# Designs tried in a protein design run: peptides against a protein of PDB entry 7PB4. Part 153

Target 1, 105 residues: chain A of PDB entry 7PB4
Amino acid sequence: KMLNIKEYKEKLLSTLGEFLEDHFPLPDRSVKKKKKNIQESSVNLITLHEMLEILINRLFDVPHDPYVKISDSFWPPYVELLLRNGIALRHPEDPTRIRLEAFHQ
Target 2, 218 residues: chain B of PDB entry 7PB4
Amino acid sequence: DALQMAVGYFEKGPIKASQNKDKTLEKHLKTVENVAWKNGLASEEIDILLNIALSGKFGNAVNTRILKCMIPATVISEDSVVKAVSWLCVGKCSGSTKVLFYRWLVAMFDFIDRKEQINLLYGFFFASLQDDALCPYVCHLLYLLTKKENVKPFRVRKLLDLQAKMGMQPHLQALLSLYKFFAPALISVSLPVRKKIYFKNSENLWKTALLAVKQRNR

## One batch from the design tools (peptide; made by RFdiffusion4, then SolubleMPNN)

Design b2_p12_3_s1 (from b2_p12_3, 4 letters changed)
Fold by OpenDDE base, seed 3:
Structure b2_p12_3_s1 (fold): chain B 105 residues (1-105), chain C 218 residues (1-218), chain A 12 residues (1-12)
Amino acid sequence: as target 1 above (105 residues)
Amino acid sequence: as target 2 above (218 residues)
Amino acid sequence: MFDILSFAAKNS
């Protein structure tokens, strides 16, 4: 049973990875603004694939609290995409936390 | 100058202690509007103000007025547009603001300095086609952005499904015709040969301003 | 609702 879930997870992630990379790539923030000292924290944004991987891993590792805190590495359009499509849900009491929606087949 | 003070006000927000918050807001808003319509705004000013208009920092009325005066002096930075789309997705702006943004984006499309990063947002724009209020403007935007590599079987299916649901809308037909041009094998349905592509005139709000921008940059 | 998962599965 566990092996089948892991295999399913890996297959799902692999299938999604190519699709998400092709259709929802990260914008290149590489515009080296030379000038001013604004410590814009160079927060490295993660891919949508990495975001899903985090959510899936959390669901497996901590099924009783499957929520992930939205960090600055979470690109807002990706968060919205997941929420809008019912792939993720916000925590009812903490909007800074999201979980993977259980795909009840 | 007065414009820098106005932009700074919107960036920093109202100082708590001002008894005349509304008068101060109106003064700065009028300053931005006057400069924008007369001379256009610098790319840096648009970068700041566009993000403010979509961040939900101010009320819908203020955001609408700011967005309406996002008229470039020369160019709009692609980075500003990418940031704006990010805010749009966070859902802190009204539906009317979203519509206005897409109208603005279509109207100002030629003044955006680069398109490479905007093209990466193709999937997000395409996902917004299901919104009936946005659909006409998103179709127009996608018509401007679509490359051969964007034309995929699933997107064709989605467009045909939308056509089945909404009927033969001119904006949807225009986009489908472009898709058929790039990938004729994916669209077996005989599209009516429309000699003319018809989109809603999104630029009407900025027609005079756009003419002035083009004249200044000649 | 655009089921990105179902879509990815169908287009893989």
Scores: peptide ipSAE 0.035, ipTM 0.740, DockQ to the pose 0.032
Fold by OpenDDE base, seed 4:
Structure b2_p12_3_s1 (fold): chain B 105 residues (1-105), chain C 218 residues (1-218), chain A 12 residues (1-12)
Amino acid sequence: as target 1 above (105 residues)
Amino acid sequence: as target 2 above (218 residues)
Amino acid sequence: MFDILSFAAKNS
């Protein structure tokens, strides 16, 4: 049973990876902002694939608290995409935390 | 400069100690409005003010007024648009603000310096078609953005499903017609040949301002 | 609603 879940996870992530890269790529923020002082901390944004991997891993590693804190590396459009499609849910008491929904049987 | 002071006020926020916060806000807002409609704003000023309008830092009335005066002197940075789309997803702006933003984006589309990064947002814009209030404006935006590589079987199915739900809306018909042009094999349904493409935003709030911008940049 | 996971699962 556990092996089947791991294999399913890997297959799902691999299939999603190509699809998500093709249809929901990160915008290249590498527009060299000339050094004007806007300390927009170049927070390194993670891919949607990486975000899903984090959510899936949290569900398996900590099933009693499967919530992940939304960090600055989480691109807001990706968070919204996951929430709108029912892939993720916000914590009822803490909107800064989300969990994977699609795998909660 | 009065404009720099006004932009700085919105960027830094109101200083707590002023008893006359509303008068100060109104003064700076009027300064931005006057310059924007008369001369347009620099790309850097639009970058700052557009993000402020969508961040939820100020009330809906203020955000609406800021968005209405996001008129470029020359160009709008695509980076400003990407950041703006990110703010729309945070959910701190009203539905009316979202509608106004998409209207603005369509109206100002030709003044955006580059389209490569905006084209990468195609999937997100397409997902917004499900919002009934946004759908007419998103269809118009997608009509401007769509390339052959964006026309995929799953998107065709979604558009046909949306048409089945909403009926033969002019904005949906325009987008479907474009999809059929790029990929006729994916759309077996006969589409009525409409001689005139109709989008809801035909009456542009910025018509006079856009004419002035074009005249200054000639 | 476009379910990305369901779409990916159907196309895998």
Scores: peptide ipSAE 0.040, ipTM 0.784, DockQ to the pose 0.032; fails the geometry check
Fold by OpenDDE base, seed 1:
Structure b2_p12_3_s1 (fold): chain B 105 residues (1-105), chain C 218 residues (1-218), chain A 12 residues (1-12)
Amino acid sequence: as target 1 above (105 residues)
Amino acid sequence: as target 2 above (218 residues)
Amino acid sequence: MFDILSFAAKNS
């Protein structure tokens, strides 16, 4: 049973990878290192695929608390995309945490 | 100069100790407004102020006033727009601010220096079509952005579903007509032959300012 | 509501 779930997960992620990259790519941050002191937090943004992988993994690894904390690596448009399309839900008491919804149906 | 001081105030925030916080804020806001409408703002100033307006750092009234004066002297940086879209999605700005931003984006579209990264945001803009308040302006934006490569069967279906829900809206028909132009095989529905594409006149708020910008850059 | 996951699964 666990192997089948893992395989299904891997297949799903593989299938989604190309689609998500084609339709929802990260914008190229022109990190032009202009030297001035603005701490542009060099936070590496993760892909939508990686974000979904994190959410899926959390759902399977910790089904009783399937919520992931939104980090600075989570690009806000991706978070909004997932929430608006019902793919993810915010924690009712902690808006900084989200879970995957699509697998709770 | 007065503008740099004003921008710096908005960037750094109010110094805690000022007894006249509201008067100081109003002074700096008026400075920005006066310069923006008279001469336009530099790309760097727009970069700072646009993000501030969408970050929720200030109240809705202030954010609205800032957005209304995001008038370029010459160009708007594409990076500023990308960052702005990110802030828009954080959810700290009001619905009215979001609408105003999209109106601004459409009005200022030709003044954005590059479109490559904005084109990558196509999917996000398309997803925003579901917001009834944004839909007219997003359709206009998508009309400006759409390339043949963006016209996919699933997007056609979504547009048709929206049309079924909302009725035959002029802005939606305009976008569908463009989709049919790029991919006639995907749209079997007969679209009314409209000689004129009608979008809500988003430019009205900035019409005078935009004319002035175009005159200065000639 | 556009289910990106369902769509991707159907179109892959």
Scores: peptide ipSAE 0.040, ipTM 0.819, DockQ to the pose 0.032
Fold by OpenDDE base, seed 5:
Structure b2_p12_3_s1 (fold): chain B 105 residues (1-105), chain C 218 residues (1-218), chain A 12 residues (1-12)
Amino acid sequence: as target 1 above (105 residues)
Amino acid sequence: as target 2 above (218 residues)
Amino acid sequence: MFDILSFAAKNS
């Protein structure tokens, strides 16, 4: 049973990977390093695929607390996309935490 | 100059100690408005002010006024637009601000220096079609952005589903007609031959200002 | 409700 869940997870992630890359790619931050010292923390944004992987992993690893804290690496459009489409839900008491919803039905 | 001081005020935020915060805000806002409508704003000024308007740093009334005066002197940076779209998704701006932004984006589309990164946001714009308030303006934007590679079976299905829900809307029909042009095999439905493409508020709030910008850059 | 995941799974 556990092996089947891991395989299913990997298959889902692999299948989603190409689709997400094609239709929801990260914009090329041409961070023109204009040298001005504003520490724009070059927070490396993660892909939508990586974000979903984190959410899925949390759901499987910690099913009693399946929420992930939104980090600076989470591109806001991705978060909004997941929330608007009912793929993810915000924690009712902590809007900085989200969980995967689509897999709870 | 007065504009630099005004932009700096919005960027740094109000200095805590000013008893007349509202008067100072209004003064700087009027300065930005006056310059924008007379001469347009530099790309760097638009970059700063556009992000401020969408970040939720100020109230809706202020954000609306800033957004209304995002008139370029020459060009708008694509990077500014990408950042702006990111702010729209954070949910710190009002629904009216989102509508105004899409109206602005359509109006200013030709003044954006590049389209490569905006084209990558196609999926996000398409997802926003489900918002009834945004749908007319998003259809117009997608009409400007759509290429053959964007026309996929799933997007066709979504547009047809949306048509079934909302009825035959002119803006939706315009987009569907473009989709049929690029991929006739994906759309079996006979679309009415509309001689005139109609988008809601084709006359934008900036029509006069944009004409002036085009005249100055000739 | 547009299930992006279900859609991706069906089109991939």
Scores: peptide ipSAE 0.036, ipTM 0.742, DockQ to the pose 0.033; fails the geometry check

Design b2_p12_3_s2 (from b2_p12_3 with V1M F9A E10K)
Fold by OpenDDE base, seed 3:
Structure b2_p12_3_s2 (fold): chain B 105 residues (1-105), chain C 218 residues (1-218), chain A 12 residues (1-12)
Amino acid sequence: as target 1 above (105 residues)
Amino acid sequence: as target 2 above (218 residues)
Amino acid sequence: MFEILSFAAKNS
C-alpha cells in the first residue's frame, strides 16, 4: 500500500512537472541590482512543482497536521492557482497555512 | 518636490500621530492625480504606487483612485506588472480593483517596455477567464498576448466550455478566432466570420491621457 | 477539482 502511494506520488509529480514548467513558469527576476538600498530580501521563489512536492510530502509525513506554512518563497500566484483549482485548502483558523486537498474520490 | 513627498507618504504610510490623516491623504492623492493626468508618472513612481494600490495598504476608494492615475510619462516596467499580478493573487484587493487592473493593463499594454515576463503569466491570466467579471478584459488581454505556442488543446477546450456556458460573447469569439488562426486543426467548430473584433472599450477611462502620452513621446 | 491535474493528464 505505501509503495503504491509513493509511486503514485512520484508519477503524479513527474506528469505535472513538465506541464507546470511549460504553462506556469516563474518570472525571471533578472532585475539588475540597481544600487538602491531597498533590502528587497532576495527571497528565492520556488517552482510550482517544488510547492506541490512540499505539500505532498507534508501530507505523507504528518497526515494528522498536513498543513504547510506559506513562506516568502511561495509565489502568491502559485498559492492562488492551487487554491482556485481545489488542489490546496487554507487552514480554517490560520490563513497562512495550506494543505493538499485529499483526493477523496 | 510635491510628487516625491506624496509618493513617499503612500510608501511609508500615514504617521500614526497626525490628527488630520484624511486631509493629508487627500492632499497627497490629489498631487499624484494632478501630475499623472498632466504629465504622466515616471516608471519608478508607477512601480511604487501600483504595488501600493494592490497591496491592500489603503481602503478600496483610495486604491481605486491610485490605480486610475497610473498613467505613464513614457513607459511602464514589465516588472511592475509582474509584481502587481502577484499582489492581485494575495487577495487583499477588492473584485472591483481586479477588474480595474485588467482594464488598466489592456489600456496601457503598448506602454509596457517589455512583454517577455508578462507572456510567462499567460497561464495565470487564462485561469482568470472563469471569473465572469474579469472574463471580458482577460479575453482582451489574452488576445494581445497570445502566440502560437500558447494555443494548446486544453485551452481550446476551456474556451469552448466557457462559450457553452456563457454563450457567444464577442470577447470570447475574438479570442477563439485568434486561436483558430494559430491552430485551425484544434477548432473544428465553424466560428462566425466576425469581420470586426469587438472588445469592451476598456481604454475609455484613459483615452485622453493615452493620447497625451503618445503626443509627448513622438 | 484538480483541473491542472486533469489538464496535465490530458496533455501528457
Scores: peptide ipSAE 0.054, ipTM 0.840, DockQ to the pose 0.032; fails the geometry check
Fold by OpenDDE base, seed 2:
Structure b2_p12_3_s2 (fold): chain B 105 residues (1-105), chain C 218 residues (1-218), chain A 12 residues (1-12)
Amino acid sequence: as target 1 above (105 residues)
Amino acid sequence: as target 2 above (218 residues)
Amino acid sequence: MFEILSFAAKNS
């Protein structure tokens, strides 16, 4: 059972990786935002793939608390995309936490 | 304010107890339409109503009418657009609504306050090129969004494959020409020298309204 | 596309 879950996880991540690489590549960070002087903390945004990987890993590693805290590395459009598509759910009491939706219900 | 009441109605939904639900709906819809076409809508009103139009909360006819009156008074928030795009993925809107949305997005492109987040959705828009109904409008949107960094070998291949499937469509040719401009080494194919780029702009439902918006904001 | 993710998600 655990091996099947790991294999499934790997297959899911690989399939998602290919899909996301093909369809949702991060725009090259090389677009130099003209340095307006505001020290906007260069928060390194993660890829949608990495975001999903984090969510999937959390679901498998901590199934009793499968929620991930939204960090500054989480690009809001990706979060919104996941939420609106029912891929992720917000924690009912903490809107800063999201989990992967259990699609098997 | 009649507009605030109308927006509030759409946001909260119909009160179950009203015997005249359809009449009330029509009244509020007409209010939104009248204000939108006369004065435009505030960014906050567009944020609310655009989300409603794509959420599937109302029927397709209502959603279509709401979307048609998403005319800004001044600007549209990029966040509203991002939220709207996310709804396209939920599958609760009709194909016609998706087409209308992309038409709207192209028409309203200059009125969107920022483009940084929208540019990050490039891959999503590009993936929608495979939809034959969306393809002309998506090509136009991509033409507006495309930067050198977006021109990748895999996207070139996909565009060429689409051209092989659909023929030499003017909108595909326009996008390919832009791609060739940014990355000539990726497109060895000779493209016809077009003096004018032709997108389906003649079908812009908002042309008159947008002219009025531009005049008011001068 | 997200129908595929939603589909992939629903059918995974």
Scores: peptide ipSAE 0.036, ipTM 0.707, DockQ to the pose 0.065
Fold by OpenDDE base, seed 5:
Structure b2_p12_3_s2 (fold): chain B 105 residues (1-105), chain C 218 residues (1-218), chain A 12 residues (1-12)
Amino acid sequence: as target 1 above (105 residues)
Amino acid sequence: as target 2 above (218 residues)
Amino acid sequence: MFEILSFAAKNS
């Protein structure tokens, strides 16, 4: 049973990977190293694939608390995309936490 | 420079100690308004002020006034637009500000220096079609951005579903007609031959300013 | 079926 869940997860992520890269790529941050001292925190944004992997892993690893804290590496358009399409939900009491929506079959 | 002081005020935020915070804010806002409408703003000034307007740092009235003044002297950086789209998704701005932004984006589209990164945002703009308030302006934006490579079966289905829900809206018909032009095999439905593409006049707010910008850059 | 799959299937 556990092996089947892991394989299903890997297959799901692999199938989504190409689609997500093609239709929802990260914008090329032209890191114009203009040396001006504004610490634009060079927060490395993660891909939508990586974000989904984190959410899926949390759901499987900690099903009783499947929420992930939104970090600075979470690109806001990705968060909004997941929420608007019902793929993710915000924590009812903490808007900085999101979970993958479990589709009740 | 009065403009630099005004931009610096909005960037750094109000200094806590001023008893007349509202008067100071209004003074700086009027400075930005006056320069923007007379001469336009530099790309760097637009970069700073656009992010401020969408970040929720100030109230909706102030944000609306700033956004209305995002008139370029020459060009707008596409990086500013990408950052702006990110701020829209954070949800700290009002629905009216989001509508105003899309109207601004359509109106200023030709003044954006590059389109490569904006084209990568196609999927995000397309996802915003489901918002009834944004839909007319997003259709116009997508009409400007759409290439043959963007016309996919799933997007065709989504547009037809929206048409079934909303009826035959002129802005949706315009976008569907473009999709049919690029991929006629994907759209079996006969679209009415409209001689005139009709979008809401998003540019009306900036029409005079844009004419002045075009005249100065000729 | 994850809504993501539905989203991907709807968008594929």
Scores: peptide ipSAE 0.066, ipTM 0.831, DockQ to the pose 0.035; fails the geometry check
Fold by OpenDDE base, seed 4:
Structure b2_p12_3_s2 (fold): chain B 105 residues (1-105), chain C 218 residues (1-218), chain A 12 residues (1-12)
Amino acid sequence: as target 1 above (105 residues)
Amino acid sequence: as target 2 above (218 residues)
Amino acid sequence: MFEILSFAAKNS
């Protein structure tokens, strides 16, 4: 039973990976490091695939608290995409936390 | 320079100690408005002020006035647009501000220096078609962005489903006609041959300013 | 069924 869940998880992530990379790539932040003092915090944005992997892992690892805190590495358009499509849900009391919705059915 | 002082005020925020915060804000806002409508703004000034208008740092009335005067002297950086789209998703701006932004983006589209990164946002813009308030302006934006490689079977299905739900809207028909042009095999439905494509006139707010910008850059 | 998931499942 556990092996089937891991295999299903890996297959789902693999299938989603290609689609998400093709249709929802990260913008190239090749902002030429002109030293303008805007500490644009060198926040490394994660891919949508990596974001989903984090959410899926949290659901499996901590099913009683499946919420992930939104970090600065979470690109806001990706968060909005997941929420609008019902893939993720915000915590009712803490809007900085989200969980995977699709696998609770 | 008065403009630099005004931009600096919006960037750094109001100094807490000023008893007359509202008068100072109005003074700087009028300075930005006057320069923008007379001469246009530099790409760097638009980068700063556009982010401020969408960040929720100020009230909706101030944000609306700033966004209305985002008129370029020459070009708008595509990086400013990418950052702006990120701010729209943070949820600190009003629905009216989002509509105004898409109207602005369509009106200023030809003044954006590059389109490569904006084209990567195609999927995000397409996902915004489900918002009834944004749909007319998003269709117009997608009409400007769509390439043959963007026309996929799943997007065709989504547009047809949206048409079934909302009816035969002129802006949706315009986008579907473009999709049929690029991929006629994917659209079996007969589309009415409209000789003229009709979008909401998003540029009306900036029509005079855009003419002046084009004249200065000749 | 989430459209993104449905699309990914159909193309796998």
Scores: peptide ipSAE 0.041, ipTM 0.834, DockQ to the pose 0.030; fails the geometry check

